# Ledger of designs, part 61: peptides against a protein of PDB entry 6FBK

Target 1, 90 residues: chain A of PDB entry 6FBK
Amino acid sequence: EDTGVRVELAEEDHGRKSTIALRLWVEDPKKLKGKPKDNGAIEFTFDLEKETPDEVAQEMIESGFFHESDVKIVAKSIRDRVALIQWRRE

## One batch from the design tools (peptide; made by RFdiffusion4, then SolubleMPNN)

Design b2_p23_5_s3 (from b2_p23_5, 7 letters changed)
Fold by OpenDDE base, seed 1:
Structure b2_p23_5_s3 (fold): chain B 90 residues (1-90), chain A 23 residues (1-23)
Amino acid sequence: as target 1 above (90 residues)
Amino acid sequence: KKPVKREFKVLNEEELEELKKLY
């Protein structure tokens, strides 16, 4: 499903750490609230064992990157990538 | 509102273009 937000690994995953570096691309400028304005990428770490996509997405909203109405879309994009990463680790 | 402690790195235009070249 195209959410207008793409999440990928910002580093090579060797399956050794619980924390991974992710990169979030926003393809739909309408979903951007603060910086970046037109298009851009946001990088962050994600703990596969301790954190949830919803929590991280909420933090992004609180940081001013996205509108509150897009929190679930952002969370889904993170979740989908995280799920794939977890799948490959198994 | 709770304080946000997570660090988010916003890539600049140059970094973004460099990454786009990989696709």
Scores: peptide ipSAE 0.581, ipTM 0.870, DockQ to the pose 0.596
Fold by OpenDDE base, seed 5:
Structure b2_p23_5_s3 (fold): chain B 90 residues (1-90), chain A 23 residues (1-23)
Amino acid sequence: as target 1 above (90 residues)
Amino acid sequence: KKPVKREFKVLNEEELEELKKLY
């Protein structure tokens, strides 16, 4: 599914730690609420063991990056990438 | 409600441009 939000590794994953660096690209400017307003990428860390995509997405909304209506889209994008990373680690 | 404490790094236009060149 094309959510208009792309999430990738911001670092090389060697499978050695539970924390990974992710980069979120927003291809649809309409999904951006605060800054950035036109386009941009947001980088953040994600603990594969302790955190959930929904929690991180909600934090992004609360930080003013996205509208509340897009929280599930953001969460799904993060989840899909995280799932892929976890799969490749097996 | 606890405030959001997660660090989010927003790339500026220069940084974004440099990254896009890699793809």
Scores: peptide ipSAE 0.582, ipTM 0.870, DockQ to the pose 0.577
Fold by OpenDDE base, seed 2:
Structure b2_p23_5_s3 (fold): chain B 90 residues (1-90), chain A 23 residues (1-23)
Amino acid sequence: as target 1 above (90 residues)
Amino acid sequence: KKPVKREFKVLNEEELEELKKLY
């Protein structure tokens, strides 16, 4: 499913730690609110054991990256990537 | 709402261009 938002690993995952570096790409600039305005690549850490995609997405909204109406799309993109990472670890 | 604690790194154009070269 194309949400207009892509999430990938910003580092190699050795499956040794619970925290991972993620990179979020926004393919549709219309989804960007604050900064960045044109190109959207945001990097952040994610704790696979303690954090949720919804929490991170909400924090991105609060930081002014996206409109509140897109929070679920952002969360889904993060969730989908996290799921793949966890699947690969198993 | 409470202040956002999470650190977000926004890649600049130069960093994006360099990164895109890998794809």
Scores: peptide ipSAE 0.579, ipTM 0.869, DockQ to the pose 0.590
Fold by OpenDDE base, seed 3:
Structure b2_p23_5_s3 (fold): chain B 90 residues (1-90), chain A 23 residues (1-23)
Amino acid sequence: as target 1 above (90 residues)
Amino acid sequence: KKPVKREFKVLNEEELEELKKLY
């Protein structure tokens, strides 16, 4: 499913730490509220043990990146990537 | 609610262009 949001690793994952660097690409300008306005990428860290995609997505909403209606789409994009990363670590 | 403490780095157009060159 093309959600207009793509999440990838911003660093090589060696599976040595619980914290990873992620990069979120926004391909659909309609999903952008604040900055970036046209397109862009947002980089952030994610703790695989302590944090949840829903929490991070909500923080992005509160920061003004996305509309509240898109919180679940953003969360899903993060969750899918995180799940894949965790799968590869096993 | 509580203030957001998470740091978000927004890439500028130049940084984005450089990244796109890698793909």
Scores: peptide ipSAE 0.582, ipTM 0.870, DockQ to the pose 0.593

Design b2_p23_5_s4 (from b2_p23_5, 9 letters changed)
Fold by OpenDDE base, seed 5:
Structure b2_p23_5_s4 (fold): chain B 90 residues (1-90), chain A 23 residues (1-23)
Amino acid sequence: as target 1 above (90 residues)
Amino acid sequence: KVEVRREFKVLNEEELEELKKLY
């Protein structure tokens, strides 16, 4: 699904640790609220065992990156990538 | 209010440009 937000690995995943580095690309600049304002990428760590995409998305909203109305879109983008990573690890 | 518990790194224009060259 094209959410206008892409999430990729920011590092090689060797399946050795639960924490991974992710990079979020915003393809639709209208979804950006604070910084960045034009286009850009946001990098962050994600613990596959302890954290959820929904909580991370909420943190991004609180940080001023996105509007509250886009929380679920952001969360879905993270979830889809995380699911793919977990599938490839099995 | 959700407590922000992680660091979010915003890539600058230079970093973004370099990354885009990889794709």
Scores: peptide ipSAE 0.587, ipTM 0.874, DockQ to the pose 0.677
Fold by OpenDDE base, seed 2:
Structure b2_p23_5_s4 (fold): chain B 90 residues (1-90), chain A 23 residues (1-23)
Amino acid sequence: as target 1 above (90 residues)
Amino acid sequence: KVEVRREFKVLNEEELEELKKLY
């Protein structure tokens, strides 16, 4: 499913550590709130073993990046990428 | 309400353009 939010690795994944760097960008600028306003990406770390996409998405809302109504879309985008990363590690 | 526990780095359009040159 195309959520309009893209997430990719911001670093090479050697499958050796649980913490990874992710990069998230939004194709629909209407989903952006605060910064970035029109274009850009958000980079952050994610612990594959301890953290959840929902919590990260909620933190992004609290940080003013997205509207509350888009929290599930953001979480899904992170989850989908994380799942893909985990799949590649197996 | 969830407390922010992580740092978020914002890349602007210019930084993204430079990044895209690497691909």
Scores: peptide ipSAE 0.582, ipTM 0.872, DockQ to the pose 0.743
Fold by OpenDDE base, seed 3:
Structure b2_p23_5_s4 (fold): chain B 90 residues (1-90), chain A 23 residues (1-23)
Amino acid sequence: as target 1 above (90 residues)
Amino acid sequence: KVEVRREFKVLNEEELEELKKLY
């Protein structure tokens, strides 16, 4: 499903550390609440061992990036990418 | 309310354009 949100690695993953850099692309401006207003990308770190996609999504809502109604979509986008990363590490 | 525990970097238009050139 194309949710208008895409999450990618912002760095090469060598599988050596639990922390990774992620980049979240917002391709649907309707999902944006604050800045960026049109098209944008948000970069952040994510600890594969300690953190959850839902927590990060909630933080993004609190930061004003997205509406509360889109928290599930954002969390899913992060979760899906994280799952792929973990799968490739195995 | 959830406490924000991380920093988020928002890419500007110039940075986005440079990134898009990679694709």
Scores: peptide ipSAE 0.590, ipTM 0.876, DockQ to the pose 0.664
Fold by OpenDDE base, seed 1:
Structure b2_p23_5_s4 (fold): chain B 90 residues (1-90), chain A 23 residues (1-23)
Amino acid sequence: as target 1 above (90 residues)
Amino acid sequence: KVEVRREFKVLNEEELEELKKLY
């Protein structure tokens, strides 16, 4: 599914640590709120063992990056990337 | 209401454009 939100690794994953660096950018500027502007990106860490995409997405909303109506879309985008990373680690 | 527990680094357009050049 094309959510209009892209999430990729911001670092090489050697599968040795639970924490990974992710980069998220929005292809549809309508989904952006406040900063970043236009086509800016957001980088953050994610603990594969302790955290959930939904929690991170909610934190992004609270930080003012996205509209509340897009929280599930953001969460899905993170989830899809995280799932892929976990798959590759197996 | 969820408390923000992490730092979010915002990349500006210039930084993003430089990054895109790698692809």
Scores: peptide ipSAE 0.579, ipTM 0.870, DockQ to the pose 0.689

Design b2_p23_6_s1 (from b2_p23_6 with E1R K7R K13R E20A E23A)
Fold by OpenDDE base, seed 3:
Structure b2_p23_6_s1 (fold): chain B 90 residues (1-90), chain A 23 residues (1-23)
Amino acid sequence: as target 1 above (90 residues)
Amino acid sequence: REERRKRIRESLRFHPDVEAALA
């Protein structure tokens, strides 16, 4: 499904560490909160062993990047990308 | 330019993608 949210690796993944750099951006400007500059892309690290997509998505909402109503969409987008990365590592 | 990106990453959990702005 097209959630309007995209998540990709911000670096090459060699499967050697549990922390990865990710880039998240929205294609639907209605999901952006405030007045973002440029395309509104966000770069961040994600710990594959210690963090969950739901917790990270909630942090983004609390930081003011997205509306509370979109937390599950953001979490799903992160989860789907993380699952793909983990699948490729196995 | 690289030092600037490093400072941003170290200061914020989430930060804007500034690749285009730094180019």
Scores: peptide ipSAE 0.286, ipTM 0.707, DockQ to the pose 0.166
Fold by OpenDDE base, seed 5:
Formats: structure tokens, C-alpha cells, sequence
Structure b2_p23_6_s1 (fold): chain B 90 residues (1-90), chain A 23 residues (1-23)
């Protein structure tokens, strides 16, 4: 599914840490809230053992990056990438 | 001051990817 939100690794994953650096950006400008600089890419760390995509997405909404109506789309984009990363670690 | 530090860390969790902008 093309959600219009993309999530990728911001660093090479060697499978040694529980925390990873992720990069998130929006391909659909309608989902942007505010006036992000440059390409609007957001970098952040994600703990594979302690955090969930839903909770992290909610934090982004509360921080003002997205509308509340897009929280599930953002969460899904993070979830799909995290699932792929975890699959590759197995 | 621990609560103050917590608020600062939370505010800096999500930040623009400067390297991507410079590329």
C-alpha cells in the first residue's frame, strides 16, 4: 500500500543494537502539517524492544508534525519498515 | 530539574535530517 509516507534506515543496521536510527518523509504534501524546512525529512531513534509504531506516531502528532487524522497512516508506515528490519535480523 | 531535562529530550527526539537537506 502506498501511504504517501516513507520510512527508511538512517544508518546501516548490523543487528547489534536494540535501537535504530530511522528517517521519515512525506511523498504526499497534503499530509504535512506546518512548514518543514528543505525536504521535510525527520530523523529519530526507535527502540525495537520497548517502543511501538502507534505510540511513536502519536508522539509525532503531539509534536505537531502531522494531523491527528493521519496517525494510523504514519504508524503503519513505521510498522511496515520495522517489520522488514526485524525480518532481516532473523 | 529532572523534569526540565525530560522536556528538553522529548522536544529534540524528532529533528530535521540536515544531511539529507545538504545532499
Amino acid sequence: as target 1 above (90 residues)
Amino acid sequence: REERRKRIRESLRFHPDVEAALA
Scores: peptide ipSAE 0.280, ipTM 0.706, DockQ to the pose 0.263
Fold by OpenDDE base, seed 4:
Structure b2_p23_6_s1 (fold): chain B 90 residues (1-90), chain A 23 residues (1-23)
Amino acid sequence: as target 1 above (90 residues)
Amino acid sequence: REERRKRIRESLRFHPDVEAALA
């Protein structure tokens, strides 16, 4: 599914730590609120053991980066990338 | 107070990737 939201590793993953650096950006600038609107990307850490994509996406919405209606799309994009990372670690 | 602390924490958690934005 093409969500229009891209999530990638912001660092090389050696599979040694539970916290990873991620980069998130949207293909449609209209979906991005706030300062990183101008084709910017959001960088953040994600704890593979303690955090969930839904909670992180919700935090992004509450921080003003996205509309509330896009929370599930953001969460799915994070989830899909996290799942891929976890798959490669096993 | 908790709401304020939450906003501060969230502002520090998510930050622009300047390198990616300039690419």
Scores: peptide ipSAE 0.279, ipTM 0.728, DockQ to the pose 0.279
Fold by OpenDDE base, seed 2:
Structure b2_p23_6_s1 (fold): chain B 90 residues (1-90), chain A 23 residues (1-23)
Amino acid sequence: as target 1 above (90 residues)
Amino acid sequence: REERRKRIRESLRFHPDVEAALA
């Protein structure tokens, strides 16, 4: 599904640690709150064992990166990437 | 104090993609 939100690894994943560095950006600048920066890409770590996409997405909203109405789209994009990463680790 | 620490941690968690900005 094309959510308009892209999430990718910000580092090479060797599958040796539970935390991964991710990069998230939106294809539609209207999805960004405030004054959009040049790329609007956000880097962050994600704990594959302890965190959930929904909670992380909500933290991003609370931090002012996205509108509340887009939390589910952001969460889905994170979830899809995380699922892919975990699949590759198996 | 715990809530304050949480807010500080969260504020530092998400940051711009410096590599992309420098490219």
Scores: peptide ipSAE 0.283, ipTM 0.719, DockQ to the pose 0.294

Design b2_p23_6_s2 (from b2_p23_6, 7 letters changed)
Fold by OpenDDE base, seed 2:
Structure b2_p23_6_s2 (fold): chain B 90 residues (1-90), chain A 23 residues (1-23)
Amino acid sequence: as target 1 above (90 residues)
Amino acid sequence: MEERRERIRKSLRFHPDVEAALA
């Protein structure tokens, strides 16, 4: 599904650690709030064993990075990338 | 223990140029 939100690895994944660096950006920069300039992306760490996309997305909203209405879109984009990363680790 | 919100905030960084970051 095309959510308008993209999540990619911000580092090479060797499959040896549970924490990964991710980069998130939106096709419509107006959806980004806070300090980023136009065409800015958010880089963040994600613990594959301890964290969930929904909780991370919610914390991003509460931190002022996205509008509340986009929380599920952000969560889905993180989830899809995380699932792909875990699949490739198998 | 550090709250989750603070941990997430500390882990987040803004890159001002997506194209440059992805290149």
Scores: peptide ipSAE 0.058, ipTM 0.603, DockQ to the pose 0.681
Fold by OpenDDE base, seed 4:
Structure b2_p23_6_s2 (fold): chain B 90 residues (1-90), chain A 23 residues (1-23)
Amino acid sequence: as target 1 above (90 residues)
Amino acid sequence: MEERRERIRKSLRFHPDVEAALA
């Protein structure tokens, strides 16, 4: 589904480490509360072994990047990208 | 206050992608 949130790799994935750099941006600037700017993207490291999309999304909400009502959308977008990355690693 | 400190610590993991913002 179209969540309005895009997540992609911010680096090449060689499948060697459990931590990956991700880039997240929203198509609707109204959903972005904090910095970066409306046209900006958020970069962050995600540990494929230790972290979950829900936990990271919650951290983003608590940090003020998104409205609380969008936590599940953010989590789903991260989950979908992470699932794809893990699929390609197998 | 512990929650506030935790939020601050967690917020440090997220940073703007300058190249993406400038595009």
Scores: peptide ipSAE 0.287, ipTM 0.719, DockQ to the pose 0.263
Fold by OpenDDE base, seed 1:
Structure b2_p23_6_s2 (fold): chain B 90 residues (1-90), chain A 23 residues (1-23)
Amino acid sequence: as target 1 above (90 residues)
Amino acid sequence: MEERRERIRKSLRFHPDVEAALA
């Protein structure tokens, strides 16, 4: 599914840490709440053992970066990328 | 949570352009 949200590794994954750096950007700048600089990327850490995509997405909404209606799209994009990372580690 | 919000806010400030951030 094309969510319009892209999530990529912001660092090389050596498979040794539970915490990874991710980068998120949107195709439609209107998805970013406020007055973003055209196409801005959001860099954040994600703990593969302690955090969930839903919780992290909700935190981003509460921080004012996205509309509440987009929380599931953001969560799905993070989940999909995390799954790929986990599969590649196996 | 506060630390994460600050990191995310800084990312938007330091990476205003997606292409530049990915380069």
Scores: peptide ipSAE 0.066, ipTM 0.617, DockQ to the pose 0.357
Fold by OpenDDE base, seed 3:
Structure b2_p23_6_s2 (fold): chain B 90 residues (1-90), chain A 23 residues (1-23)
Amino acid sequence: as target 1 above (90 residues)
Amino acid sequence: MEERRERIRKSLRFHPDVEAALA
């Protein structure tokens, strides 16, 4: 599904730690609140054992990066990337 | 441990208006 939000690894994943660095960016800059300094990408950490995509997405929305209506889209994008990372680790 | 808001802010990819919302 084309959500307009992309999430990728911000580091090389050696499969050794539960915390990973991710990078999130939006294809449509209108989905961003405020003004990005460059491409609007956000780097953040995600704990594969302790955190959920929905909670992390909600925190990002509440921080003012995205509109409230996009929380599920952001969460889905994080979830999809996390699932892929976990798939490649097994 | 470091708060998520602080970790995101350290990306330094947004205008001060967005960064201020993280403060």
Scores: peptide ipSAE 0.117, ipTM 0.644, DockQ to the pose 0.124; fails the geometry check

Design b2_p23_6_s3 (from b2_p23_6 with E1R K7R K13R F14Y E23K)
Fold by OpenDDE base, seed 5:
Structure b2_p23_6_s3 (fold): chain B 90 residues (1-90), chain A 23 residues (1-23)
Amino acid sequence: as target 1 above (90 residues)
Amino acid sequence: REERRKRIRESLRYHPDVEEALK
């Protein structure tokens, strides 16, 4: 699915840490809220054992980075990347 | 949570372009 939101590893994953660094960007800058710089990427850490994509996405909404209507798209994009990372670790 | 918000804000500050951020 093309969500218009991309999530990539911001570091090499050696499969040893529960915490990973991710980068997120949107194809359509209109989906960014507030006063973001053009075509900016969001870097954040994600704990594979403690955090959920929905909670992290909601936090980004509360921080004013996205519209509330896009929370599920953001969460799905994070979830899909996390699932892929976990699959490759097995 | 607070630390994550800080990192997010800083990433936007220092990486205004996706190509530059992912370089």
Scores: peptide ipSAE 0.071, ipTM 0.602, DockQ to the pose 0.353
Fold by OpenDDE base, seed 4:
Structure b2_p23_6_s3 (fold): chain B 90 residues (1-90), chain A 23 residues (1-23)
Amino acid sequence: as target 1 above (90 residues)
Amino acid sequence: REERRKRIRESLRYHPDVEEALK
Protein backbone atom coordinates (compact mmCIF):
# COMPACT_ATOMS: atom_id res chain seq x y z
CA GLU B 1 0.00 0.00 0.00
CA ASP B 2 1.25 3.44 -0.97
CA THR B 3 0.77 5.65 2.05
CA GLY B 4 2.73 8.56 0.67
CA VAL B 5 5.01 8.28 3.67
CA ARG B 6 8.40 6.61 3.40
CA VAL B 7 10.43 5.18 6.24
CA GLU B 8 13.91 3.73 5.95
CA LEU B 9 16.90 2.87 8.06
CA ALA B 10 19.11 5.83 8.87
CA GLU B 11 21.92 3.45 9.82
CA GLU B 12 23.18 0.01 8.96
CA ASP B 13 21.33 -2.63 10.94
CA HIS B 14 23.61 -5.29 12.35
CA GLY B 15 20.82 -6.85 14.37
CA ARG B 16 22.66 -6.37 17.64
CA LYS B 17 20.65 -3.69 19.41
CA SER B 18 16.98 -3.12 20.08
CA THR B 19 17.17 0.56 19.14
CA ILE B 20 17.37 1.56 15.49
CA ALA B 21 17.66 4.90 13.71
CA LEU B 22 14.93 5.61 11.17
CA ARG B 23 14.29 8.37 8.67
CA LEU B 24 10.83 9.45 7.58
CA TRP B 25 9.74 11.70 4.72
CA VAL B 26 6.57 12.38 2.78
CA GLU B 27 5.99 12.41 -0.96
CA ASP B 28 3.39 15.18 -0.67
CA PRO B 29 4.82 18.30 0.96
CA LYS B 30 1.30 19.33 1.97
CA LYS B 31 1.37 16.55 4.54
CA LEU B 32 4.08 18.33 6.49
CA LYS B 33 3.00 20.84 9.09
CA GLY B 34 4.57 23.50 11.22
CA LYS B 35 8.17 24.64 11.09
CA PRO B 36 9.70 21.81 9.01
CA LYS B 37 10.47 22.72 5.41
CA ASP B 38 8.56 20.97 2.62
CA ASN B 39 11.61 19.01 1.52
CA GLY B 40 12.53 17.83 4.98
CA ALA B 41 12.90 14.46 6.64
CA ILE B 42 12.53 13.37 10.22
CA GLU B 43 15.19 11.21 11.83
CA PHE B 44 14.29 9.36 14.99
CA THR B 45 15.25 6.40 17.12
CA PHE B 46 12.87 3.49 17.56
CA ASP B 47 13.08 0.89 20.31
CA LEU B 48 11.97 -2.41 18.79
CA GLU B 49 11.16 -3.83 22.20
CA LYS B 50 9.53 -0.93 24.02
CA GLU B 51 7.96 1.41 21.48
CA THR B 52 5.03 1.10 19.10
CA PRO B 53 4.45 2.80 15.75
CA ASP B 54 1.19 4.30 17.03
CA GLU B 55 2.86 5.93 20.01
CA VAL B 56 5.72 7.32 17.94
CA ALA B 57 3.33 8.62 15.30
CA GLN B 58 1.21 10.29 17.95
CA GLU B 59 4.26 12.05 19.35
CA MET B 60 5.12 13.33 15.88
CA ILE B 61 1.63 14.75 15.51
CA GLU B 62 1.78 16.34 18.94
CA SER B 63 5.16 17.81 18.01
CA GLY B 64 3.51 19.50 15.04
CA PHE B 65 5.03 17.56 12.16
CA PHE B 66 1.77 16.20 10.77
CA HIS B 67 -1.97 16.75 10.89
CA GLU B 68 -4.00 14.79 13.41
CA SER B 69 -5.82 13.01 10.61
CA ASP B 70 -2.58 11.47 9.34
CA VAL B 71 -1.53 9.71 12.53
CA LYS B 72 -2.61 6.28 11.32
CA ILE B 73 -0.89 6.72 7.97
CA VAL B 74 2.34 7.67 9.68
CA ALA B 75 2.00 4.81 12.14
CA LYS B 76 1.37 2.31 9.35
CA SER B 77 4.44 3.46 7.45
CA ILE B 78 6.61 3.06 10.52
CA ARG B 79 5.05 -0.31 11.29
CA ASP B 80 5.64 -1.63 7.80
CA ARG B 81 9.31 -0.69 7.86
CA VAL B 82 9.82 -2.03 11.36
CA ALA B 83 8.19 -5.31 10.35
CA LEU B 84 10.60 -5.68 7.44
CA ILE B 85 13.57 -4.96 9.67
CA GLN B 86 12.42 -7.53 12.20
CA TRP B 87 11.81 -10.08 9.44
CA ARG B 88 15.36 -9.64 8.16
CA ARG B 89 16.73 -10.10 11.66
CA GLU B 90 15.01 -13.48 12.07
CA ARG A 1 4.52 7.46 29.97
CA GLU A 2 5.77 11.02 30.23
CA GLU A 3 9.38 9.86 30.27
CA ARG A 4 8.85 7.82 27.13
CA ARG A 5 7.20 10.75 25.39
CA LYS A 6 10.10 12.94 26.38
CA ARG A 7 12.61 10.50 24.92
CA ILE A 8 10.68 10.25 21.66
CA ARG A 9 10.39 14.01 21.31
CA GLU A 10 14.06 14.48 22.03
CA SER A 11 15.03 11.75 19.57
CA LEU A 12 13.32 13.53 16.69
CA ARG A 13 15.60 15.54 14.46
CA TYR A 14 14.58 17.43 11.37
CA HIS A 15 16.65 17.46 8.20
CA PRO A 16 15.79 20.51 6.11
CA ASP A 17 16.81 18.84 2.85
CA VAL A 18 15.62 15.34 2.05
CA GLU A 19 18.11 14.83 -0.74
CA GLU A 20 21.03 15.70 1.48
CA ALA A 21 19.71 13.82 4.48
CA LEU A 22 19.09 10.61 2.54
CA LYS A 23 22.49 10.46 0.83
Scores: peptide ipSAE 0.224, ipTM 0.679, DockQ to the pose 0.826
Fold by OpenDDE base, seed 3:
Structure b2_p23_6_s3 (fold): chain B 90 residues (1-90), chain A 23 residues (1-23)
Amino acid sequence: as target 1 above (90 residues)
Amino acid sequence: REERRKRIRESLRYHPDVEEALK
């Protein structure tokens, strides 16, 4: 599934910290709210123990970075990456 | 959460390496 949203680690994961640095970027600038950025990327921290992809995605929508209709796509992209990270740690 | 929002706003910028990777 190509959602047009990519999430990757912004740092090397040693599997020790509950907080990780992530980088999110969109392939389609139309999915960014406001003036289109030149494939702008977002770097943010995510707490693997306390935060959920849905809440973080909703926060990004409320901050005006994405359209409300894309909240589930953003959340899924974060969730997929987080799941891979957690799987690798276990 | 406010700190994260601030970091998100600051980090929302063009990254040439990202664009090249998406091509």
Scores: peptide ipSAE 0.071, ipTM 0.597, DockQ to the pose 0.222
Fold by OpenDDE base, seed 2:
Structure b2_p23_6_s3 (fold): chain B 90 residues (1-90), chain A 23 residues (1-23)
Amino acid sequence: as target 1 above (90 residues)
Amino acid sequence: REERRKRIRESLRYHPDVEEALK
């Protein structure tokens, strides 16, 4: 599904750590709050064992990166990437 | 939960240039 939000690994995944570095960007810069450049991205770490996409997305909204209406799209994009990473690890 | 939220917030960094950040 094309959510307009992309999430990729910001580091090589050797499958050894429970934490991974991710990078998130939006195709439509209007979905970023503030005065971001058109090609802005967010880099963040994600704990595969302790964190959830919904919690991370909510923190991003609270930090002012996204509009509240986009929280579910952001969460889904993170979830999809995390699921893929976990799938590749198995 | 507060400790986890703090770690998440501290891990967030904004990159103004996606192409540069992806290199």
Scores: peptide ipSAE 0.237, ipTM 0.685, DockQ to the pose 0.813

Design b2_p23_6_s4 (from b2_p23_6, 9 letters changed)
Fold by OpenDDE base, seed 5:
Structure b2_p23_6_s4 (fold): chain B 90 residues (1-90), chain A 23 residues (1-23)
Amino acid sequence: as target 1 above (90 residues)
Amino acid sequence: REERRRRIRESIRVHKDVEAALK
């Protein structure tokens, strides 16, 4: 599914640690909050054992990166990428 | 959760010119 939000690994995954670096960006610039000069891809760490996509997405909303109405789209995009990474580790 | 919020607030945000190259 094309959510308009893209999430990828920001580093090589060797399957050695529970914490990974991810990069997230939005194809539609209207979904990003802030001035254009401050808009772009977001790099962040994600703990595969302790964190959930829903809570991370909500924190991004509260931090002002995205609108409240886009929380489910952001969460889904993170979830889909994380699931794929975990599948490849098996 | 507090640690998570700190990491999100401190996340690196790249400019759109760099973002375009990452796609």
Scores: peptide ipSAE 0.088, ipTM 0.598, DockQ to the pose 0.456
Fold by OpenDDE base, seed 3:
Structure b2_p23_6_s4 (fold): chain B 90 residues (1-90), chain A 23 residues (1-23)
Amino acid sequence: as target 1 above (90 residues)
Amino acid sequence: REERRRRIRESIRVHKDVEAALK
């Protein structure tokens, strides 16, 4: 599924710590809250043991990055990347 | 939650810097 939201590692993952640095950006500018010319990427850490994609996505909504209607899209994008990272760590 | 909110604020700053650099 093309969510229009991309999430990647912002650092090299050696599988040694529970926190990872991630980068999130939007391919579809309509998913960014604000002016159409708004653009950029979000860099953040994610705790693989303590945090959930839904909670992190919700806080990004509350911070004004995205529309409330896109919370599940953002959460899915984070979840998919996190799952892939965890799979490669096994 | 407080730690995450701090990280999100830092991310907002980075986001704005990227936006400015693209103009």
Scores: peptide ipSAE 0.082, ipTM 0.585, DockQ to the pose 0.283
Fold by OpenDDE base, seed 4:
Structure b2_p23_6_s4 (fold): chain B 90 residues (1-90), chain A 23 residues (1-23)
Amino acid sequence: as target 1 above (90 residues)
Amino acid sequence: REERRRRIRESIRVHKDVEAALK
């Protein structure tokens, strides 16, 4: 699924830490909440052992970066990237 | 949660730099 939300590693992953640096951005700036809108990225750490994509996405919604209706899209995008990272670590 | 929110807000400070790098 093309969510329109992209998530990538913001650092090289050596598979040694439980925390990773991620970068998230939207392809359509209309998906960002607030004005003025631009297509900048959010950089954040994600703990592979302690955090869930749903919780992190919800925190981003509460911070006002996205519409509440997009929380599942944001969470899915994070989840998909995290799954790929974990797959490569195995 | 507040620490997460703080980190997210701080990331906005480099917004333009990241945007330029992603283009």
Scores: peptide ipSAE 0.066, ipTM 0.576, DockQ to the pose 0.302; fails the geometry check
Fold by OpenDDE base, seed 2:
Structure b2_p23_6_s4 (fold): chain B 90 residues (1-90), chain A 23 residues (1-23)
Amino acid sequence: as target 1 above (90 residues)
Amino acid sequence: REERRRRIRESIRVHKDVEAALK
């Protein structure tokens, strides 16, 4: 499913730790909140054991990266990537 | 919450550069 939000590993995953570095960017710059200079991807760590995509997405909205209306799309994109990473680890 | 924010940062790369590097 194309959400318009892309999430990738920002580091090599050796499957040895519960935390991973991720990079998130959007295909449509209009989905980024802020000024035109705010055109970079977001890099963040994600704890596979303790955190949820919904919590992380909500924090990004509260930090001003995205509009509130896009929180579920952001969360889904993170969830989908995390699921793939966990699948590869098995 | 504050700890989470410390782990979130904007990349200095533009989207195009990120996409080019990842594709």
Scores: peptide ipSAE 0.088, ipTM 0.593, DockQ to the pose 0.267

